# Ledger of designs, part 226: peptides against a protein of PDB entry 8BZL

Target 1, 228 residues: chain A of PDB entry 8BZL
Amino acid sequence: SYDRAITVFSPDGHLFQVEYAQEAVKKGSTAVGVRGRDIVVLGVEKKSVAKLQDERTVRKICALDDNVCMAFAGLTADARIVINRARVECQSHRLTVEDPVTVEYITRYIASLKQRYTQSNGRRPFGISALIVGFDFDGTPRLYQTDPSGTYHAWKANAIGRGAKSVREFLEKNYTDEAIETDDLTIKLVIKALLEVVQSGGKNIELAVMRRDQSLKILNPEEIEKYV
Target 2, 242 residues: chain B of PDB entry 8BZL
Amino acid sequence: SRRYDSRTTIFSPEGRLYQVEYAMEAIGHAGTCLGILANDGVLLAAERRNIHKLLDEVFFSEKIYKLNEDMACSVAGITSDANVLTNELRLIAQRYLLQYQEPIPCEQLVTALCDIKQAYTQFGGKRPFGVSLLYIGWDKHYGFQLYQSDPSGNYGGWKATCIGNNSAAAVSMLKQDYKEGEMTLKSALALAIKVLNKTMDVSKLSAEKVEIATLTRENGKTVIRVLKQKEVEQLIKKHEEE

## One batch from the design tools (peptide; made by RFdiffusion4, then SolubleMPNN)

Design b1_p22_5_s3 (from b1_p22_5, 6 letters changed)
Fold by OpenDDE base, seed 3:
Structure b1_p22_5_s3 (fold): chain B 228 residues (1-228), chain C 242 residues (1-242), chain A 22 residues (1-22)
Amino acid sequence: as target 1 above (228 residues)
Amino acid sequence: as target 2 above (242 residues)
Amino acid sequence: EEEEKRKKEEEERERAIRAGLL
């Protein structure tokens, strides 16, 4: 009998399917998030877009709402499901509460969704971690991470995916109040952090910036090269 | 490893979905399908393997399916799975048209099917679809488009791509010969023949073994046309003369 | 050995891409 794919505890108390979903995330392209003073920045390793692939369809950074963006690592198809659910929730919240979601709220929603897939019989965990950035309605910049388990935490800076260890080690050394003093410095910090693991410079970086009271801006390659 | 390859919809210790990988392996044995985007159109070219003289000359392409007035697809993989997915694409497109009184945008149709594919990789008691698809289309948002989707429910837009047998070699050749911004439908057709001639396990490419469909815009309407055998013969002949 | 390791990593990467990994 093909045993129902049940995320069950091992005899030693491990949820192996959750751990293995985390291993799937580690194989994903690197993403980095940094919270500045008045800016949030997401950077992602562009997988070498196959020369013939349309770059338009290879977005690893997506808006969830006007005030919230997400980058992800792991299973692309799983990410799409999470993004769609999160977008619907953001719109629902605007209709019901008459305010945009807080970054914490939408992170918690995504985390709860992931958690349900770890407990639901006949479902596997989502093979995705996400960096969720944005501004609360009070203008506070936020960065959250969520993983396949449905845990989430607030960060000043963090990374997910293949190069996440090296990027985190870089951020641990270089994330200072001085390094994020300006928007431009914050952007430079993200680029430098990604360059620790991304080969071939700025061409292989996708960068998204959200400033206070501004919409998400995805930087073009030429704009990125100005910060390199 | 061996305990995880036998189970549907679970991660391996290494974070792999073996059933998705095995579905893709099965697609690697299917007949070659090519898609090429040009400035003035988009095409699908597919290997026709089932050339039985007793096959009723069904006017319908074996591997190329019209989805609506603005889209077509080609399939590689398990035929029964392909039939289910192509029917679902038509139903999605029709439901959208009825609801919104306009054709479904190309990417939305692709995404809707990809969400179904993804669900078959996440929900227990289901296996992945053993099918990859190439989609060609036109919409008012992006014009001519080419997409590829796989058993995982992943998809991407392409200028040129290949699925099925020898797809990696075909993609390598496409990368060498595809000229961005300079690709006419005529040059795309020639490139398709060139690539198929090298990737098909045949000593000589014949028009009976190749299906080609083009999608163009004429007088503000999308035209999906399957090339006649004589037209394919001319393309092959031209390639042999070059 | 490095080339074989690189080839194996590339095959694993291709398999991972095949598995729908970002």
Scores: peptide ipSAE 0.024, ipTM 0.691, DockQ to the pose 0.549
Fold by OpenDDE base, seed 5:
Structure b1_p22_5_s3 (fold): chain B 228 residues (1-228), chain C 242 residues (1-242), chain A 22 residues (1-22)
Amino acid sequence: as target 1 above (228 residues)
Amino acid sequence: as target 2 above (242 residues)
Amino acid sequence: EEEEKRKKEEEERERAIRAGLL
């Protein structure tokens, strides 16, 4: 059966291992990204950290560089591999080009990495989608998504993981120029979007903001509650 | 689904890695290993299953391995796979020490092995390692630490956790009895015995069937100590008196 | 109900661990 092969085309043109990797992503915690005017915001559903688990080791939002961060949905171990490679590339780019990566550049790098894992007979696809946000050196806020296939697109707002459909439907209705007019409104939009799928309010949300010319800031629960 | 059990680790139609799940199932049949973080130390407690009278008594530990001066681990799963992974941990730690002239941070060692584990779930011609590990350690960044890793290459830090046989029941008991911020190493040892007594498939807990290691800090040095059988006997006796 | 919820959360945690999924 073609579904049992390494990533090969089916007779109908499907890459079943890529599609199945997308099913793994759909089982991941929900992540949302929104591009504001001068802010990018990532929100992630906090799965209840096991009572005895160290929360420090459960990071779903990570910096790739000073100007770029990502959230992911799907296989955590796969994500770690992608994150590490992306970080190395960001540093390599700074050393070689003397400028930070554009958000598009690093997204394309990650996408190319993923694509290569769909085309190699010795590898399965990465079981992750990623939302990559940041600022280009010109100060333009960017949001990209990349999937297990190695496809990528620029977005105003998007979501990945288990609740992604409901969150996207919310964003399609509520993402307006007025809704992102201020940084605070943009943050509120992300929180409201996550609340469509997250139970128990702000306690189960991880939020990260990157403002123009500022580093990634992870909001604490008390900061999140101010927007709820 | 039986369709995805006989080949290289691939996704099922439902997005599952069945070979990883089956490796974890195999670990569920391995002897119980506990880890408990205390304020003044961290411990591993493991079920010793190989109590054959012809075993050379020189083998002080079946399941607990010293990795470096600041870290130890316990293993649940396939012994041969565990030997490969514990050797790799030692090599990673040594290479880091040589490169940076300082001990590898605990989480970094765990992560490095987890990347290897992950690779065995992604690359063709490889199977997942049938091993879960508990890691205990100390470093200057986070102090005393306890980690768990599985065949997927996922890991997490813990205050207390369990792997192997009856691990779910053990974790439930740990959640009930673990007092955050108040856990002394002495209390952690007592808790370990309590949990093992309830979760090991033995009629009576005996010191011959339990391995315990503690990691403490003395005079600014890490001390990893495997408890003597007599010390374990005393802990068991104390638990039987309570 | 709380024990059943705990058991479900534990089973979901075990499944999440099993899947290596975040």
Scores: peptide ipSAE 0.022, ipTM 0.705, DockQ to the pose 0.265
Fold by OpenDDE base, seed 1:
Structure b1_p22_5_s3 (fold): chain B 228 residues (1-228), chain C 242 residues (1-242), chain A 22 residues (1-22)
Amino acid sequence: as target 1 above (228 residues)
Amino acid sequence: as target 2 above (242 residues)
Amino acid sequence: EEEEKRKKEEEERERAIRAGLL
């Protein structure tokens, strides 16, 4: 019998392949997202890129469109498939609707894609969670999370991957309106949250910032060190 | 635990894809392949294991494949899987050339194959390809490039890397001796011989057991050259004198 | 025990990297 990858319900109603895909995500590098007032920030744990690896090819933060960015935790190859499909959808939406996607729209698209892979016989779930940040056309900052099941929710702040529990516990204590009052404070909050799980300070953090009406900016190590 | 070991494209309770890990294990038993990026070129060096004196075809290379005029690859893993993937790479590159009237960018060719590999890890009724590849290439966007891809469909760009037998030890040696920004193709060739001499379980490195290809730019054209046995012998001799 | 645990965690990490987990 070809043991086709079948996501089936257990007798107790669990989708084991989805749960196991979530375990794959927990083995991924930590990513954090925070929604500020007029800023969205993504931070990721830089695993020690092998000294000889091209950093260009190890990016965990990517633009989906000019107004939307994504970080992920879990299977990198799975993430590439999701990112490529999301980018195509963003472009298609611009062509067909004449407006950029809302952050909710593209999140729902990604979530629906993931869900279909949980229900289709002969497919396994995507082994990724994603943090999706951006601005809607009205200038509203948004943060969403998706998981392998295809669920999605809007967040003020959240984390995924190996250190996600500790980072979330930090964010639950430290995410206040005062802590996000300025762009700089919001960036500092993300860095501090990542430092709960990242050793050796700002050198092991990748940080991306999107401000209202601005494209994604990846901060350099020197810029990150200014906030530490 | 064991039930997930035999199933293709299924997560274990721990979130592992055992068939991908086992494909990687199969690659670990393959002959060593090295890739080194230099300022003036890029090279592949591979262990030749199948030295059969009765092979009628002087295969210039057992493990190094020309993909197009601007790219070559080396393979570690299951030979039949490697033949399928190298053929697919050639087809992708040719289709792109026909469609766009320009050579496919190196990373785009690598990603196209990696998406195929990934699909074999996600769609049931398929097994992962038991093959890792090193890619060398030149394009107008990034110049000389070295990539590695694995059975998962993951890939990365590298300055130097290794796949196959003793790859971890080889990568450690490359990390010690690779000088960023100062690597010439000549120095890269010497480094390749040094690493192969230490990672191959042979008492003495011989030119018959080593395949080397270089990719350079001459007069605005990419030149892919497999080194002659005499050239490899000279490199080995130079290393023994040092 | 701590060295064995560290070695096992390192082996699991290497396996995860090999499995394309980032």
Scores: peptide ipSAE 0.025, ipTM 0.686, DockQ to the pose 0.539

Design b1_p22_5_s3 (from b1_p22_5, 6 letters changed)
Fold by OpenDDE base, seed 4:
Structure b1_p22_5_s3 (fold): chain B 228 residues (1-228), chain C 242 residues (1-242), chain A 22 residues (1-22)
Amino acid sequence: as target 1 above (228 residues)
Amino acid sequence: as target 2 above (242 residues)
Amino acid sequence: EEEEKRKKEEEERERAIRAGLL
């Protein structure tokens, strides 16, 4: 059966292991990304950390470099592998090219990595989608999404994981040039989008903001509540 | 679906890795291991199941392994897999020490093994390791630490947790009795005995069936100590008197 | 009902944590 093999085409042209990896992503916590004018914002559903778990070890938003961060949905262990590879590539690029990676470049690297795991014998696809945000060296804000297949696209706004459909439907209605006119409005848009699927207010949201020429800032719960 | 249970490294139609889940199921049948973080130390407590009269006096803990001077782990799952992973942990820690002339940070050691575990879930011709680990350690970055890792290569930090048999019930008890900010190593030891007494399917908890290790800091050095049977007996006795 | 729902959500959460899904 084609669904039991390493990633092979079905008679109807489906890559079932890729599709099934996408089903793993749909079970992941919701993540949302929005590109503003001079800001990029990532928000994730904070699955309440198990009582007695250290919250520090449960991060869904991570820096890849000073100018790039990533949120993911799906298999955490798979995500760690991708993150580590991406971080190494970002550092390698700085050493070899003497410039930071563009957000497109690192997205394409991650996408190519994922694609190889869909075509290589003896490997399963990565069970993750990622939202990759940051600034290019020219100060252009970027948002990319990549999935288990190794496809990637640029977005104005997007969502991945369990609540992604509802969040996307919200963003399709509410993402306007007016809604992203300011940094604060852009942040508010992300929070509102997450609140479509996250029960309870700012306590269950992790939010990361990167402004032009600024480092990644993870907002504390109190900062998030100011936007609610 | 059972149609995917015999295949390694594949997703089910529902996006599940059944071989990882089945490896976790195998761990559920293993002896209970507890970890508790205190303000002044961290401990592991493990069920010793293999008490045979013909076993040589195990000079070393059956389920608790010293990894380096600053870290120890306990294991639940397939013993042979555990031996491979604990050896790899020691090798990783030694390589780091040789390379950097400082002890490996606790989370980095855990992560390095978890990347290996993950690889066994992604690369064909391999099965997942049928082992969960609890790690205790101290480093200069985060002080006393407790981690748990599973066959998927996922890990997390914990204040208290349990793996192996009746782990869910143990975790529930830990959630009730663990006092955040007030946990001393002494109270953690008492809590460990309390939880083991309730979660081990034994009529009476005996010191021969329990291994306990503590990790403390003395004079700026990490001290990893396996409790003597008499010390464990005293802890059990104290619990029976309360 | 709310306690059962909370317990079920906690069990599903523990299952999801065990499944390595974030």
Scores: peptide ipSAE 0.024, ipTM 0.716, DockQ to the pose 0.337; fails the geometry check

Design b1_p22_5_s4 (from b1_p22_5, 9 letters changed)
Fold by OpenDDE base, seed 4:
Structure b1_p22_5_s4 (fold): chain B 228 residues (1-228), chain C 242 residues (1-242), chain A 22 residues (1-22)
Amino acid sequence: as target 1 above (228 residues)
Amino acid sequence: as target 2 above (242 residues)
Amino acid sequence: SEEEEREREEEIRERAERAGLL
């Protein structure tokens, strides 16, 4: 059966393993990305940290470089592999090109990596989608999405994971130039978008903010509650 | 769903990796392993299932492996897989030490093995390792640490956790009795015995059926010690008197 | 039994959640 093989085309032209990897992504915690004017914001649904688990080891937002961060939905172990490779590439680029990667460049690298795992015999697709945000060297804020297929697109705002549909519907209605006019409004938009699918407010949200010429800042729960 | 059970490294229509789940199921039938983090140390407690009178005196713990001077692990699952992974952990730790002239940070060692585990879930011609591990360690970055990893190549840090048989019940008991910030190694040992006594499918807990290792800091050095049978007997006796 | 299968599914789910597979 085509659905039981490593990534092969069905008679109808479907790549079932890629589609099924997308189903794994849909089971993942929700992540949201929004591009503001001079800010990029990632928000994720906090996974219920088990009592006695170290919260430090349960992060869904990570830096790829000083100018790029990523949130993901889907298989955490798969994400770690992608993150590690992306980090190595970011450092390699700095060493070889003497400039930081563009957000598009690192997105394309990740997308190409994913695509190879959809076409290579004896490999399964990565069970992750990612939102990749950051600033290009020119100070342009960027947001990209990648999926298990290795496709990537630029977005103004997007969401991935289990609540992604509801969050996207919210963003389609509420993402306006006015709604992103300030950094605080942009942050508020992300929080409001996540609150469509996240119960119990700011305690269940992880939020990361990158402003132009600033490092990634992960907001603490108290900082998040100020926007709620 | 069962149509995907015989294939490695494939997603089900629901986005599940059945071979990983089945590897995790195999671990559920393995001997119980506990890990507890204390303020002054960290411990592993593991069930010994294979007590045979004709076995040579196990000079070394059956279920608890020293990885380096600063780390140990316990294993639940397929013994052969465990031997491969514990050997790889030692090699990774040794290579790091040789390269950097310092011990590998605990989380880095865990992550390195977890990347191997993940690869066995993604590359064809491989099956997942049928092993979960608990790691105890000390490093200069985070002090005493406890980690758990599974066949997927996922891991997490813990204050207390359990793998293997009756792990869910053990974790529930740990959640009830673990006192955050107040856990001494002594209280952790008592808690380990308490949990094992309730979770092991034995009429009476005996020292021969339990392995316990502690990791402490003495004079700025890590000390990994497997408790002697007599010490375990005393812990069991104390628990029976409470 | 359906109950054992549910308990198994819950245990697998709890393990998957604890493992952070998702």
Scores: peptide ipSAE 0.053, ipTM 0.733, DockQ to the pose 0.282
Fold by OpenDDE base, seed 1:
Structure b1_p22_5_s4 (fold): chain B 228 residues (1-228), chain C 242 residues (1-242), chain A 22 residues (1-22)
Amino acid sequence: as target 1 above (228 residues)
Amino acid sequence: as target 2 above (242 residues)
Amino acid sequence: SEEEEREREEEIRERAERAGLL
């Protein structure tokens, strides 16, 4: 059976292991990304952190560099591998090119890494999708999404994981130039979008904000509640 | 479902890695291991299932392994897999020490092994390790630490956790009795005995069936100590008197 | 039923979470 082979084409042209990796992503916690005018926002569904678990080890949002942040849905161990590779590339780029990566560049790097794992015999696809946000050197806010296949696209707003369909439907209706006119409105849009699938309000949301010329800021629960 | 059970490194149609799930199931049948973080130390407590009278006492610890001067681990799962992984941990820690002239940070050692575990779930022709580990350690960055890692290559930091047989029940009890910020090593030892007494399928908890190690700081050095049987007996006796 | 399918998906998710996959 073709579905048991390490990422081979079916007779009808499907890559079943890639499709099945996408099913793994759909079981992951929901993540949302929104590009504002001078802000990018990532929101994730906070997993019920076991009361005794260290919160530092449960983060679904991570910096890749000072100007780039990533959220993911799917296999956490797979994500760690991708994050580490991306961080090394960001640092390497700074050393070799003397400039930070563009958000597109690092997205393309991650996408290429994922694609190679779909084509290499003896490797399964990465079971992750990622939302990659940040600012280019010119101050342009960017949002990209990548999937297990190694495809990537630029977005105004998008969602990944279990609640992604409902969140995308909300964003399609509510993402307007007016809805992102200010940083606060952009943050509110992300929170409202996550609340479509997350129960019990701001306590179950992790929110990260990157403003123009600023580092990644993770909002505390009290800061999130101000927008609810 | 069964179609993917025998293949390593393959997603099911539902996006599952059955070999990782089955490795976790195998770990569920292993002897219980507990880890508890305190303000003044961290401990591991492990069930000894194989008490063979002919075992040479020189083999002091069946389930608790010293990794370096600042870290130890306990294992639930396949012993042979555990031996390979604990050896790899020692090698990683030693290579880091040689390269940087300082001990490896606890989380970095855990992560390095977890990347190996993850690779065994992503590269064909490899099976997952049938092993979960609890790590205790001290470093200058975070002080006393407790980590858990699974066959998936995922890990997390914990204040208290359990792996192996009846781990879910143990974790529930730990959640009820663990007091954040108030946990002393003494209270952690008492809690470990309490949880083991309830989670081990034994009529009476005995010191021969329990292995406990503590990690403390004395005079700016890490001290890893396996408790003597008499010390464990005293802890059990105190618990029976309460 | 759609309910049985949702319950099955939740059970699969819970097993994957317990396996430390997700």
Scores: peptide ipSAE 0.195, ipTM 0.781, DockQ to the pose 0.904
Fold by OpenDDE base, seed 3:
Structure b1_p22_5_s4 (fold): chain B 228 residues (1-228), chain C 242 residues (1-242), chain A 22 residues (1-22)
Amino acid sequence: as target 1 above (228 residues)
Amino acid sequence: as target 2 above (242 residues)
Amino acid sequence: SEEEEREREEEIRERAERAGLL
């Protein structure tokens, strides 16, 4: 059976292990990304943290560099590998090129890494999709998505994970130039989009904001509640 | 479904890694290990199942391993896999110490091993490690810490947790009795005995069947101590009197 | 049924979340 081999073509041209990795992504917690005018926002459905678990160790939004952050849906352990590789590349680029990576560059690096794991014998695909946001050196806000296949595209707004369909449908209806006219409106749009799939308001949302020339800010629950 | 069961670390049509899930199931049948974080220390308590009279008594612990001066771990699962992983932890910690001239931060050691565990879930010709670990440690960044890792290469920090046999019941009991901010090492030891007494598949808890290690700070140094059998007997006796 | 499939998917997800896979 072709679906039992590590990422081979079926007779009908399917890469079943890639498709199955996409099914793993669909089971992941929902993540949303929105590009504003001078802001990028990532929102994630908070995983239910057990009472005795340290919330510090449960993060779905991470910095790749000072100008780039990532959210993911799918296998957390797979995501950690991708994040670590991307961070090393960001630092390597700063050392060799003397500039930070563009958001496209690091997205392409991650996409190429994923693609190699779909083609290399003896490797399974990464069970993750990622939303990668940040600012290029010129101050341009960027949002990219990458999938288990190693494909990537630029977006104005997008969502991944279990609630992605509902969130995308909301964004398709509500993403307008007026809806992103201000930073606060952009943040509010992300929160509203997540509330389509997340119960109990701002308590179950993790939100990260990166403004032009500013570091990544993770909003606390009280800050999120101001937008609800 | 079975067609994916015997294949190393591939996705099912539903996006599941059955070999990882089966490794976790196997760990559910292993002896119970629990960890409890206190204000003044952290502990591991583990069920000792292999009591053979002909075993050389020189074994400090069957299930609790010292990793470095600031960290220890307990294991639930396949002993041979545990030996490989605990050796790797020691090597990682030693390499870090040599490179940076300071002890490896607790979470960094955990993540380094978790990256290895993850690799064994992604690369062909490898099976997942049939081992979950609890880690206790101290570092200058976060103080006393407790971590859990599983065959997937995922991990988390905990105030109290349990792996192995009856772990779900143990975690439920820990959630009921763990007092956040008020947990002393003494109270944590008593809680460990209470939970083990209820979760171990034994008619009577005995000191020969329980291993306990504590990690404390004394005079600015980490002290890792395996409790003597007599100390464990006293803890059990105290619990039976309450 | 679509409802039974959703319930099954939710159960699988909850197991995966409890296991820390996701």
Scores: peptide ipSAE 0.060, ipTM 0.725, DockQ to the pose 0.732; fails the geometry check

Design b1_p22_5_s4 (from b1_p22_5, 9 letters changed)
Fold by OpenDDE base, seed 5:
Structure b1_p22_5_s4 (fold): chain B 228 residues (1-228), chain C 242 residues (1-242), chain A 22 residues (1-22)
Amino acid sequence: as target 1 above (228 residues)
Amino acid sequence: as target 2 above (242 residues)
Amino acid sequence: SEEEEREREEEIRERAERAGLL
């Protein structure tokens, strides 16, 4: 069967390994991203940190640069590879262009990396989707999503991983200009969206906030509970 | 399952990497390795299975490898794969030391190997390494550390964990008996013996079947020591008296 | 059943999470 080969087209035009990588993403922890007016927010379903596991080593939201962060769903080891390459590119861009990357630029880089792994013989696709958020140098907040195929699009809000459908349906109903009018309302929107799929309230949510001209802030559980 | 197990590591229709899962299953049948983090040190305890009378007694450790002055690891799985990975760890650590004139941070060494492991799950013509590792170390950033890595190239930090045979049962026992913030190396050694005695498929725990290494700090230096058989015998005896 | 399939997917997910794959 064509699905047993490295990423090749089926007779009906499917890239089965890409589709199957998307199935791996759907098994990943839920991540949500929302673009506010002057804020971008990422939320992730916390993995139940096993008793005796160091929580420091279990992060689902990663900075790519001072102005860009990423959440992912799917294979954590695959994500680490993508994150590392993206970080190198962000630094390289700063050195060569003397400006930080735009969120679109780094998204396109990640997308192109993923796409190459769908086309190269002897490589499987990356089993990850990513939500990439940040600010362009002009202060414009951005949210992008990438999938295993190497496609990317800009979003106002989106979700990936398990429960992404329910979270998207919630966001489609509740994402309004009023709902993102303030930073706090934007954060509340993300929390409410995650609570559609997360059972144990604020304790099982990881939140990251990036405001205009500010660094990435990971909220602690007590800060999250203020919004619940 | 069977349809996607015979070739290069590819996704199943369900989004599973069966070759990675099978490598992990193979590790589940390997000899037990424990790691326990204490306030004053970190230890590895491993089942020694290769007790052959004709083995040259020079084998200090079957499963515990010194990586550098500040780190050691224990392996569960395919010995040949373990040898390749432990050699690579040493090379990575040495290259870092030469480049930066300081020891590689523990997590960076773990991550570097995990990136190699991941690559063997993604690139054609490669199979996953049939090896899980426990890493013990000290660095100036985080002090004493314990890490676990698997064939997927994932890793995590732990207070205590187990790989290999009966690892799930061992982890459950560790969760019950591990006292966070109160764990001394002495109590960790006793806990290691207790857990091994219950999880090793042996009628009686003996010092010949167990290897233990400790990593401590003495006078601002890391000391990695493999316990002598007599020391292990004393630990076992003490456990039998409780 | 859809419920059995969901339970199976959850078991696979939990196994993958316990294994540190996801």
Scores: peptide ipSAE 0.057, ipTM 0.741, DockQ to the pose 0.742; fails the geometry check

